# Peptides against a protein of PDB entry 6RGO: the designs that were tried, part 19

Target 1, 392 residues: chain A of PDB entry 6RGO
Amino acid sequence: MALKLLGFNQDATCFSVISSNKGVTIYNCDPFGKCFELEKSTSNDEELDFLVEMLFSTSLIAVVDKTIGASKRKKLKIVNTKRKATICELTFPHEIMDVIMNRKIICVVLKSDQIFVYDISCMKLLRTIDVRGEKLKSTSKFRNSEAVGDIGVRVSLSTDNNSILCYSSYSKSDKENAPLNDIVVFDALKCIQINVLPAVHQSNIVCIACSPDGMLMATASEKGTIIRVFKTIDTENDEPILVNEFRRGSRPSRISEMKFNHDNTLLACVGESDTIHIFALPVTTTEADANEDDTLQQSSHSLSSSINGLQYISKGLANRFGKIIVSKIPTQSQQRHVAYIKIPENAKYRIGFPKDTTNTIHICGEDGNYLVYSIPRNEVGPCTLVKSNTFD

## One batch from the design tools (peptide)

Design b1_p11_2_s4 (made by RFdiffusion4, then SolubleMPNN; from b1_p11_2, 5 letters changed)
Fold by OpenDDE base, seed 3:
Structure b1_p11_2_s4 (fold): chain B 392 residues (1-392), chain A 11 residues (1-11)
Amino acid sequence: as target 1 above (392 residues)
Amino acid sequence: SEEDELFKKLL
């Protein structure tokens, strides 16, 4: 059967799939099994297309039926899976492109490059972000929405209650074809813009991941060769906002999904390549733990990868042109993966990090495989398969 | 769970 993956929930306890014959199925990861089914509304042999976002292990899902007609593609349903009942239904002026949520916020991304931010507790609209509206102040020409292919506004939301929203925005360049290569960091609860990271890539951003705590953000462009990790907030310390630059590969390959683990020590990426890559992040020691005097001389051979080569290009030139030139980390300091998983070249995979085991990754494929891997801690190498299940 | 209680108010 043709399977289409929708992905894991925030804690990787469940994943969602579209089966051409059945409609949407949600699987529980442990114990493995079906926990919910949403039947297809039509007997037609039409290719099923859905957005489904699940809120953790709860009975709440957001559903968009994209299969049939322009009207359904504009309709968000909030469904209780235990009751099989629609709780709320919202209709938007444009097609829904993405839906993300946490325990506080739902964000709805439209084909119009608008982001609607809702309080989940009452479905009250908190903010409409018009990503084009900032561009229209600089560029008089309406891009006809038809000719822009698979490149739209990308979003990621922190899974915590801080509700940090990261989204791609158009560069303020007077060029008619300004890329979606800026990032905005937004407090979705307070409805305040926290930061703007200009020109984080040379081409459009196609993938964004926010850390669970909202402190870090990862970005990838259409090239998918370089992943950049940024702090979301400027710390008072003159520390660079760019924390890491990872090399996924030498060949261009689209990254479809990235995720941080729950302790911000790992970043995984998946896409069109035969390989899931896992990168190690430096542990940001929060200064709080420095005060316990425990003299344990354990020779932490700190892999102090001497990031000594960041020549401070002085603050003075950055201010004048609003171009924070993301100081290219020298190509010599580009970190590689610490771990990997080989996957079939023709199967799309999705990734998730479980909360309870920071060195475990869940993956699922359109080949009908649900796989649990252990990530090596002390060596660079392949992940070890721990558990496998099949679904149809 | 606290999560199931949050949704009892939406139902």
Scores: peptide ipSAE 0.028, ipTM 0.723, DockQ to the pose 0.512
Fold by OpenDDE base, seed 4:
Structure b1_p11_2_s4 (fold): chain B 392 residues (1-392), chain A 11 residues (1-11)
Amino acid sequence: as target 1 above (392 residues)
Amino acid sequence: SEEDELFKKLL
């Protein structure tokens, strides 16, 4: 059967899949098993396409049926899984491309490059962000870019209550074909722009991850060779802070998903390659005041890779429009993965970090495998398989 | 669970 992965929820306690014969199935990770099924609304042998976003381990899901017709693709349903009831239905002017949520906010991304930000508690619209409108304020010509491919606005939301939204925006260049290579950092609760990171890649951004606390973001371009990690809010001399530059590989490969673990010590990435890569982040020691003597020797054997190198973004090459381009870290200073998982090349995988075990990663594949891996802390190497389950 | 209590507030 063709499975299509929808992904893990925010804490990797559940994952969602589309089964061609059944519709949407949500699995619980521990204990492993089906927790919800949404039957297909149509008897037709049409390829099922859905967006499903689950709110943690709650009974709240957001569902978009994309299977048939332009009308369904514009409808968001909020469903109570325990009641098996639609509690809210919203219709949008354009096709829904993505839905993300946390305990406070739902963001709906449209094919129009609009982001609708809702208060989840009452489904009140807080803001419409018009990413094209921002481009048009900078560039006079509406090209109806009907046909330019799978490249739309990418979003990521912090899983905490601070609700930091990171989204890709068009570079304010006089070029008609400005890439989606700027990042905007947005407080989704206050509805204010916090920061703008200009030209973080040379090509369109295709993947963004926000840290759970919203303090870090990771970005990857269409090339998928370099992952950049930035501070979201903090700036240095009004310039973005590049924390890390990771090399996934030498060959171009699309990154489909990235995630931070819950303590911001690890970044995982997955995509079209045979390898999930896990990178170590420098532990920002918050200078907790050294005073309270509480001797809890939790042996945080953090890999003391003493790369204290806050690499200053040197004023990068001004593009033809005088914009700062994020300087590349020298290739010798580009960090590689600390851990990896080999996956089948022909199977799409999704990743999740459980909250309670910062050295564990959950993965699921369109091959029907749900796998739990332990991440090595002291050595560079393969992850160890701890648990496996199959699903259909 | 805390999650079920949150969900009850969203209804």
Scores: peptide ipSAE 0.031, ipTM 0.734, DockQ to the pose 0.412
Fold by OpenDDE base, seed 1:
Structure b1_p11_2_s4 (fold): chain B 392 residues (1-392), chain A 11 residues (1-11)
Amino acid sequence: as target 1 above (392 residues)
Amino acid sequence: SEEDELFKKLL
């Protein structure tokens, strides 16, 4: 059967898939098994397409049926999986491209480059963000949305209650075809813009990950060769803080998903390549816990000693046009992965980090494999397979 | 749970 992966929930306790014959299936990771099925609404041999976002391990899911007809593609359903009942239905003026949530907020991304921000507790609209309207304030020309293929607004939301929303925006360029290479950081609860990171890549941003606490953000462009990690809120002299620049590879390859682990020590990425890459983040020692554990310093020093060469190049070079350009870390200072997982070529995989085990990663494939790997702590190398299950 | 309180407000 053709499987299509929808992904893991926020804590990697569940993942969702589309089965051509069954519709949407949600699997529990431990104990492994089916926990919910949404039957196909049509008997036709049409290729199923859905958006499904699950709220942690709860019975709340957001569902968009993208399979049949322009009307369903504009309809968000909030479903209680235990009751098998639709709680709420929202209809949008445009096709839904993405849905993200946490315990406070639902964000709905439309094909119109609009982001609708809702209070999840009552489904009240808090804000409509018009990413095109913000561009039009800087540039008078409409981008014909139809000509720009799979490139739309990308979003990521913190999994905590602070609800930090990161989204891609159009650069302030007089060019009609300005890329989606700016990032806006938005407080989704207060409905305020916190920060703007200009021109974080040379091409359109295709993948964004926010950390669980909303303090870090990872970005990748269409090239997928370099991943950049920034602070979301903090600035130095009103300039964006680049924390890390990671090299995934030398060959262009699309990154489909990135995730931080729950303690912000690891960043994983997956995409069209045969390799899941895991990068180590420098432990931001908050000055407070400097007192007790002298013993843990020695083992962290071996991985951190290669990191000490990252001078905080906070100095954005103002280009000839007064734009802050995030200074590129010299290619020699670009960090590689600390761990990796080999996956079948052309198999689409999704990734998740469980909350309780910071050195464990969950992965699932369109090949029907659910795999749990242990991440090495003290060496650069392959992850070790700990558990495997199959699904249909 | 906090999630059950969320569900009571949505239903």
Scores: peptide ipSAE 0.026, ipTM 0.709, DockQ to the pose 0.626
Fold by OpenDDE base, seed 2:
Structure b1_p11_2_s4 (fold): chain B 392 residues (1-392), chain A 11 residues (1-11)
Amino acid sequence: as target 1 above (392 residues)
Amino acid sequence: SEEDELFKKLL
């Protein structure tokens, strides 16, 4: 049977799949099993396509039927899985490309490069973000919708209540084909733009991950060779703070998903390659109040050593060449993965980090495997398989 | 709305 992966929920307690025969199925991770099924609305042998976003382990899901011919690609359904009932149905002017949520906010991304931000508690529209902006309204050249491949606005939302929304935006270059290589950081609750990270890659951004707390953001371009991690809110001299630059590989390969773990110590990435890569982030020791005496000399092996290479290229050189070259961290200071998982080359995988175990990763594949891996702490190497289940 | 009360009961 052809399976399509919809992904994990925010805490990796559930994942969603499309079965060509059944429709949408949601699985619980522990105990492993089916927790919800959404039957096909059509008897046709049409290739099913859906967006399903689940709100943690709650009975709330957002559903979009994207199946060709279904005429529902502009409709968002909010469904109570416990009642098996549609609570709310919203219709948009354009096709829905993505839906993301947390306990406060739903964001709906349209094919028009618009982001609709809703208060989840009442489905009130808080903001419509037009990512094309006013200048691009005059170029009524709809990019021929067929030839504009997989390049659209990308979004990520913090899983906490701060509701930090990161989205890709068009560079301010007067070029007709401006890349989606800027990032906007937006407070989705207050409806305020917090920060703008200009030209974080040379090509379109195809993957974004926000940390659970909204303090970090990871970005990858179409090349998928370099992942950059930035602070979202904090700036240094009104410039974006680059925390890490990771090298996934030397060969171009699309990254489809990235996730931070719940304590911002790990970043995982998956895509078209045979390998899930896991990168270590420096633990920012928050200076917690030094007051409590407990002498546990845990030898903090300070992985402090190698971040010496952050040459801030000042604004002055960027202006002369019209390319804000985010200073390439010298290739020698590009960190590699600390851990990896080998996956079948022809199987799409999705990733999730469980909340309760910072060194565990959940993965699921279109091959029908749900796998739990332990991430090594003290060595660079393969992850260890801890649990496996199959689904259909 | 009745929907707002339904959402508050789901969160």
Scores: peptide ipSAE 0.029, ipTM 0.705, DockQ to the pose 0.157

## One batch from the design tools (peptide)

Design b1_p12_1 (made by RFdiffusion4)
Fold by OpenDDE base, seed 1:
Structure b1_p12_1 (fold): chain B 392 residues (1-392), chain A 12 residues (1-12)
Amino acid sequence: as target 1 above (392 residues)
Amino acid sequence: EEIEEIKELLEE
C-alpha cells in the first residue's frame, strides 16, 4: 500500500500517515497503536493528499484535504478526534500550503506567500503577513506564480507559549528573481517583527526549524549541504548571531525536516539522503546554574575549544550593496554529526524528539516502520535501535 | 459552543 508521512506531533507521542486505502491514520507511539482514523470521503482512486497538524497529545487536530478540487484545498478544519467531528472550518482565498500550531497560535501558510496568524483559543485572526507584499514595496514586478511549485514560504513555530514564528522572506535585491533566503523572526502573540536575518543562504531556504523555546533557529537551503543555527532574538552590534554551522554532507541533497530536541542540545535532520544526521549544539549555560556539577564540564570543554574560534566570525562582510552577508565559516570549522541513523534509500522518513528522553529519537518511514533509537552520548557513531513497530 | 470546545481541548 502507498503510505505518505505527515509527521510527528510536537512531543513525538503521535505520528500521522496517509494510507491510500484508509485515509488519514494517527498512531500513538507508546503504547504503539492506532488512536485516530479519518476515512477517505471518496471512493475514487485519486492520490490522497492531506495536511494534518496535531496539537501535542490532545484531541485537537487541524486538517486540510488537498486531494480533491480547489475548494477543499482552501479549507482548514479543526477536528475533535475523540468525537470524530469538525468543530469549526475556516476558508482561505488561496490553497493552504502548510499549517503549524502550538497551545496559543495557529499559523496558516497560503500559496500566495501569505501567513495567517490566529489566536487558537478563539480562532480570531491576529495578523496577515504578506511576504510578497513586503517585497513589492521594494520591487514593482510580481513574480509570476509559475515559479517551480516546490519553492514557497517556509515557517517554523516555537512549541512553547512564547510563540516565536520564523519564516523565509524574499531578499531585497533589485533582481527579479530574488531568492527566499532572508529569515524574519516574529512574535506571533504580540504581532511584532523581532529580527531579520538577511541572506542566511545563497539559494532559497527550503527547511526551517525553531527550537521549542524559540531562542534558536536552524536553516537549510536547496543545496542541503550546510545547516546554519542562529539566535532568533539576540543580536550582536545589530548583526545576526550565528551559533553553529553544520555540514550534513558534500553532495547536494534536500532536507525535508529538521528538529531540535526539547533541551536544545541536539538538532536532527532528515531528507532525500540515506542518513538521518544528529548534531550536538553547545549548551548555552545561562550563568545562573554555574554552581554545582563541575564533573560534567570535562566532556564539554573538548567541544567548546573549537567553538571559541567561531564567536569572532560574526563580522558580517558588508557586500558591495551594504547588506550583511553571513560570513562563511571556514570548511575546517564546520561541525559534523555526532550521531546518525541509516535509512533505506528512497524511503521518506520523519523525525520527532520525545519530551521525557533527551537522548532518544523517534522516526517513521513510508516503508511502514516506526523506530525508536538511542543517541550515543560520549562517542560519534550510529544510534542504537531500541524499539521497532510496523504500520500499514 | 465551538470556541468553548476548543478551549477544553487546549487544556488536555
Scores: peptide ipSAE 0.612, ipTM 0.961, DockQ to the pose 0.903
Fold by OpenDDE base, seed 2:
Structure b1_p12_1 (fold): chain B 392 residues (1-392), chain A 12 residues (1-12)
Amino acid sequence: as target 1 above (392 residues)
Amino acid sequence: EEIEEIKELLEE
């Protein structure tokens, strides 16, 4: 059977798949098993395509049927999985490309590069973000080139109630082919733009991950060789703070998904390569509360590997043309993965971090494998397989 | 009705 992975929910307690014969199936991770099934509306042998976003372990899912006809691709259904019933349906002017949610917000990304932001509690539209802006509406020749279909606005939402939305935006360059290489940080609750990170990559951004708390953001371009981690809200002298620059590899390979763990100590990435990479984020010990004397020798075996000082070479080379070139971390200070998982080259995988176990990663493949790995803490090396299940 | 059901599911 052809399986298509939809991904994990926010806390990696469930994952969603499309089965060509059955429709959408949601699996629970622990105990492992089917928890929901959405049957296909048509008996035809058409290739099934869906978007499914699950709200944590709740009975609330957002569903878009993309299988048949331009009309269904514009409809978002909010479904109660316990009742197996549609609660409400929203219709959009354009095809839905992505849906993300937390306990406060639903964001709907359209093929028109619009983001619709809703208050989930009342399904009220809070804002429509037009990423192209008013000026670019006139020159949107829908290039019917099938090949351009994969470069669109990318989004990520914090899983917390702060509801920090990060999205890719077009650079302010007067060039007709401005890359989607800016990031906007947006408070989705207040509907306020918080920050803009200009030109974070040289090419289009194809993957974004927001941390659960919304304080960090990871970005990858079409090249997928370098991952950059920024602070979302905090700035230094009105400049973006680059926290980390990670090297995934030397060869170009698309990154399809990135995720932070729940304590912001790890960043994982997956894509078209045979390898899931896991990177360690330096714990910024805020020196603040060093006062109280209590001698709890928590043996923080700090992996104080000699991270020779990241000299914040905030050499803002303000090149004379007002392009904030994000200061490239010297290639010598580019961190590699601390851990990895080998996966089949031809199988698409999705990743999730469980809340309760910060050194565990969940992965699932279109090969029908659900795998739980332990991430090594004290060594650079392969992850250890802890649990394996199969699904169809 | 629809909004009340959504609110109940958000409390799960």
Scores: peptide ipSAE 0.612, ipTM 0.961, DockQ to the pose 0.909
Fold by OpenDDE base, seed 4:
Structure b1_p12_1 (fold): chain B 392 residues (1-392), chain A 12 residues (1-12)
Amino acid sequence: as target 1 above (392 residues)
Amino acid sequence: EEIEEIKELLEE
């Protein structure tokens, strides 16, 4: 049977698949088994296409049926999996390209390069982000170039309640074909833009991952050779902080998915290559623990030192020629993977990090394999297979 | 009704 993977939920407790004969099936990872099935709405031999976003291990899913006609592709259903019932339906002006959620918000990405941000608790629209409209405001001459092919706005959302949304945006370059190579960091709850990372790649961004806490973001371009990791909120001298630059490979290969583990120590990537790569991140030692012990010693000393002169530096008219300081992304030493998993070249895989085991990765393939791997800590090498299951 | 069902599912 042809399987199409929809992916893991936020904590890798479940994964979703499309089976050509059955429709959508959700599997529980442990204990392994079917937990939900959504039957196909048609008896026809039409190629099934769905978006399914599951909210953790809850009975809440967002579903888009992309199989049947242009009308259904614009409809988001919120479904209770226990009841097998649609709770509510939202209709959009354009085809839905992606849906992402956490316990606070749903983000809906449209083919129009619009992002609709909803409060999940009341399904109230908080914000419409118009990525094209933001481009047009900066560059008066953009023709509606219909985005030819798979290049569109990419999004990633923190899995925590802070709800940090990272999305790809068009560069402000005067070029008629400005790439989707900027990143915007957005507080989805407050509806405030926090940061803008300009030109993080030379070509369109095709993959984004936000860390679970929203403090880090990984990006990959169409080339998929370099992965960059940035701080999302923090800046240094109003410039983006590049934390890591990873080399996936020397050959171009599309990255389809990236994920951080729950403690931000690992970044995994998967795509069209025969290899899942796992990279180590520097442990951010929060300097919090150092301040306990400094005892009360009262020493009084009176150091009196001097007052000297406030020289009046004159208000020179700095000409506002906005030199786009193309901040040269500091050439950090390109790191390689610390661990890897070999997968079949022709099988699409998805990845997930379980919350409770930071050195474990879940993977599932369109070949019908669900696999759990242990990640080596102290050596560069292959991951060890811990558990294997099959699905149809 | 619909919104109360969503809230119940968010607490799971």
Scores: peptide ipSAE 0.627, ipTM 0.963, DockQ to the pose 0.905
Fold by OpenDDE base, seed 3:
Structure b1_p12_1 (fold): chain B 392 residues (1-392), chain A 12 residues (1-12)
Amino acid sequence: as target 1 above (392 residues)
Amino acid sequence: EEIEEIKELLEE
């Protein structure tokens, strides 16, 4: 059967698949088994296409049927899986491209480059973000939207209650062909823009991941060779917003998904390559104020080591190119993966991190494999397969 | 009704 993977839920307790014969199936990871099925609405041999976002392990799912006609592609259904019933339906002016949620917020991304932000608890619209309208304020010409079906606004939402929304925006360049290479960081609850990261890549951003706590964000461009990790909030201490650069590979390859683990120590990426890459993040030592008042009077030996003149690169050039966030990390700081998983070259995979085991990764493939891997802690190498199941 | 059902599911 042709399987199409939808992905894992936020805590990797469940994953969703489309089966050509059955429709949507949700699997529980532990114990492994089917927990929900959504039958196909039509008897036609049409290729099934759905968006399905599950809220953690709850009975709440958001569903978009993309299989049939332009009208259905504009409808978001909120479904109770226990009742097998639609609770409510929202209709949008344009085709739904993506849906993301947490316990507070639903974000709906449209083909119009609009993001609709809802309070999930009352389904009230909090904000409409018009990413094109922001572009048109900077660039006078209407791009005919027909040409690039695969390059749209990308979004990621923190899984916590802080509800930090990261989205790709158009660069403020006067070029008619401005790429989607800016990132906006947005507080979805307060409806406030927190930060703007200009030109984080040279080409369009095709993948974004927000950390569970919303403190970190990872980005990848169409090239998929470099992953960048940023702080979402400006730190008072002039600390670089760019915290990591990871090299996935030397060959261009699309990254389809990235995920942080629950403690922000690991970032995984998957895509069109034969390899899932796992990168280690530096633990932000929260300096616990160990006010250990250990008064060790160690003597004032004045090693006046002549710190030779680091030439003051004059502050003047920084004003003309908007803060080039990317320029401060030397190209030598590109870290490689700490762990990897080999996957079949022709199989699409999805990834998820379980909450309780920060060194475990869940993966599922369109080949019908659900696999649990242990991530090595103290060595660079392959992940170890711990559990395997098959699905149809 | 619909909103109360959503709230119940958000507490799961």
Scores: peptide ipSAE 0.620, ipTM 0.961, DockQ to the pose 0.901

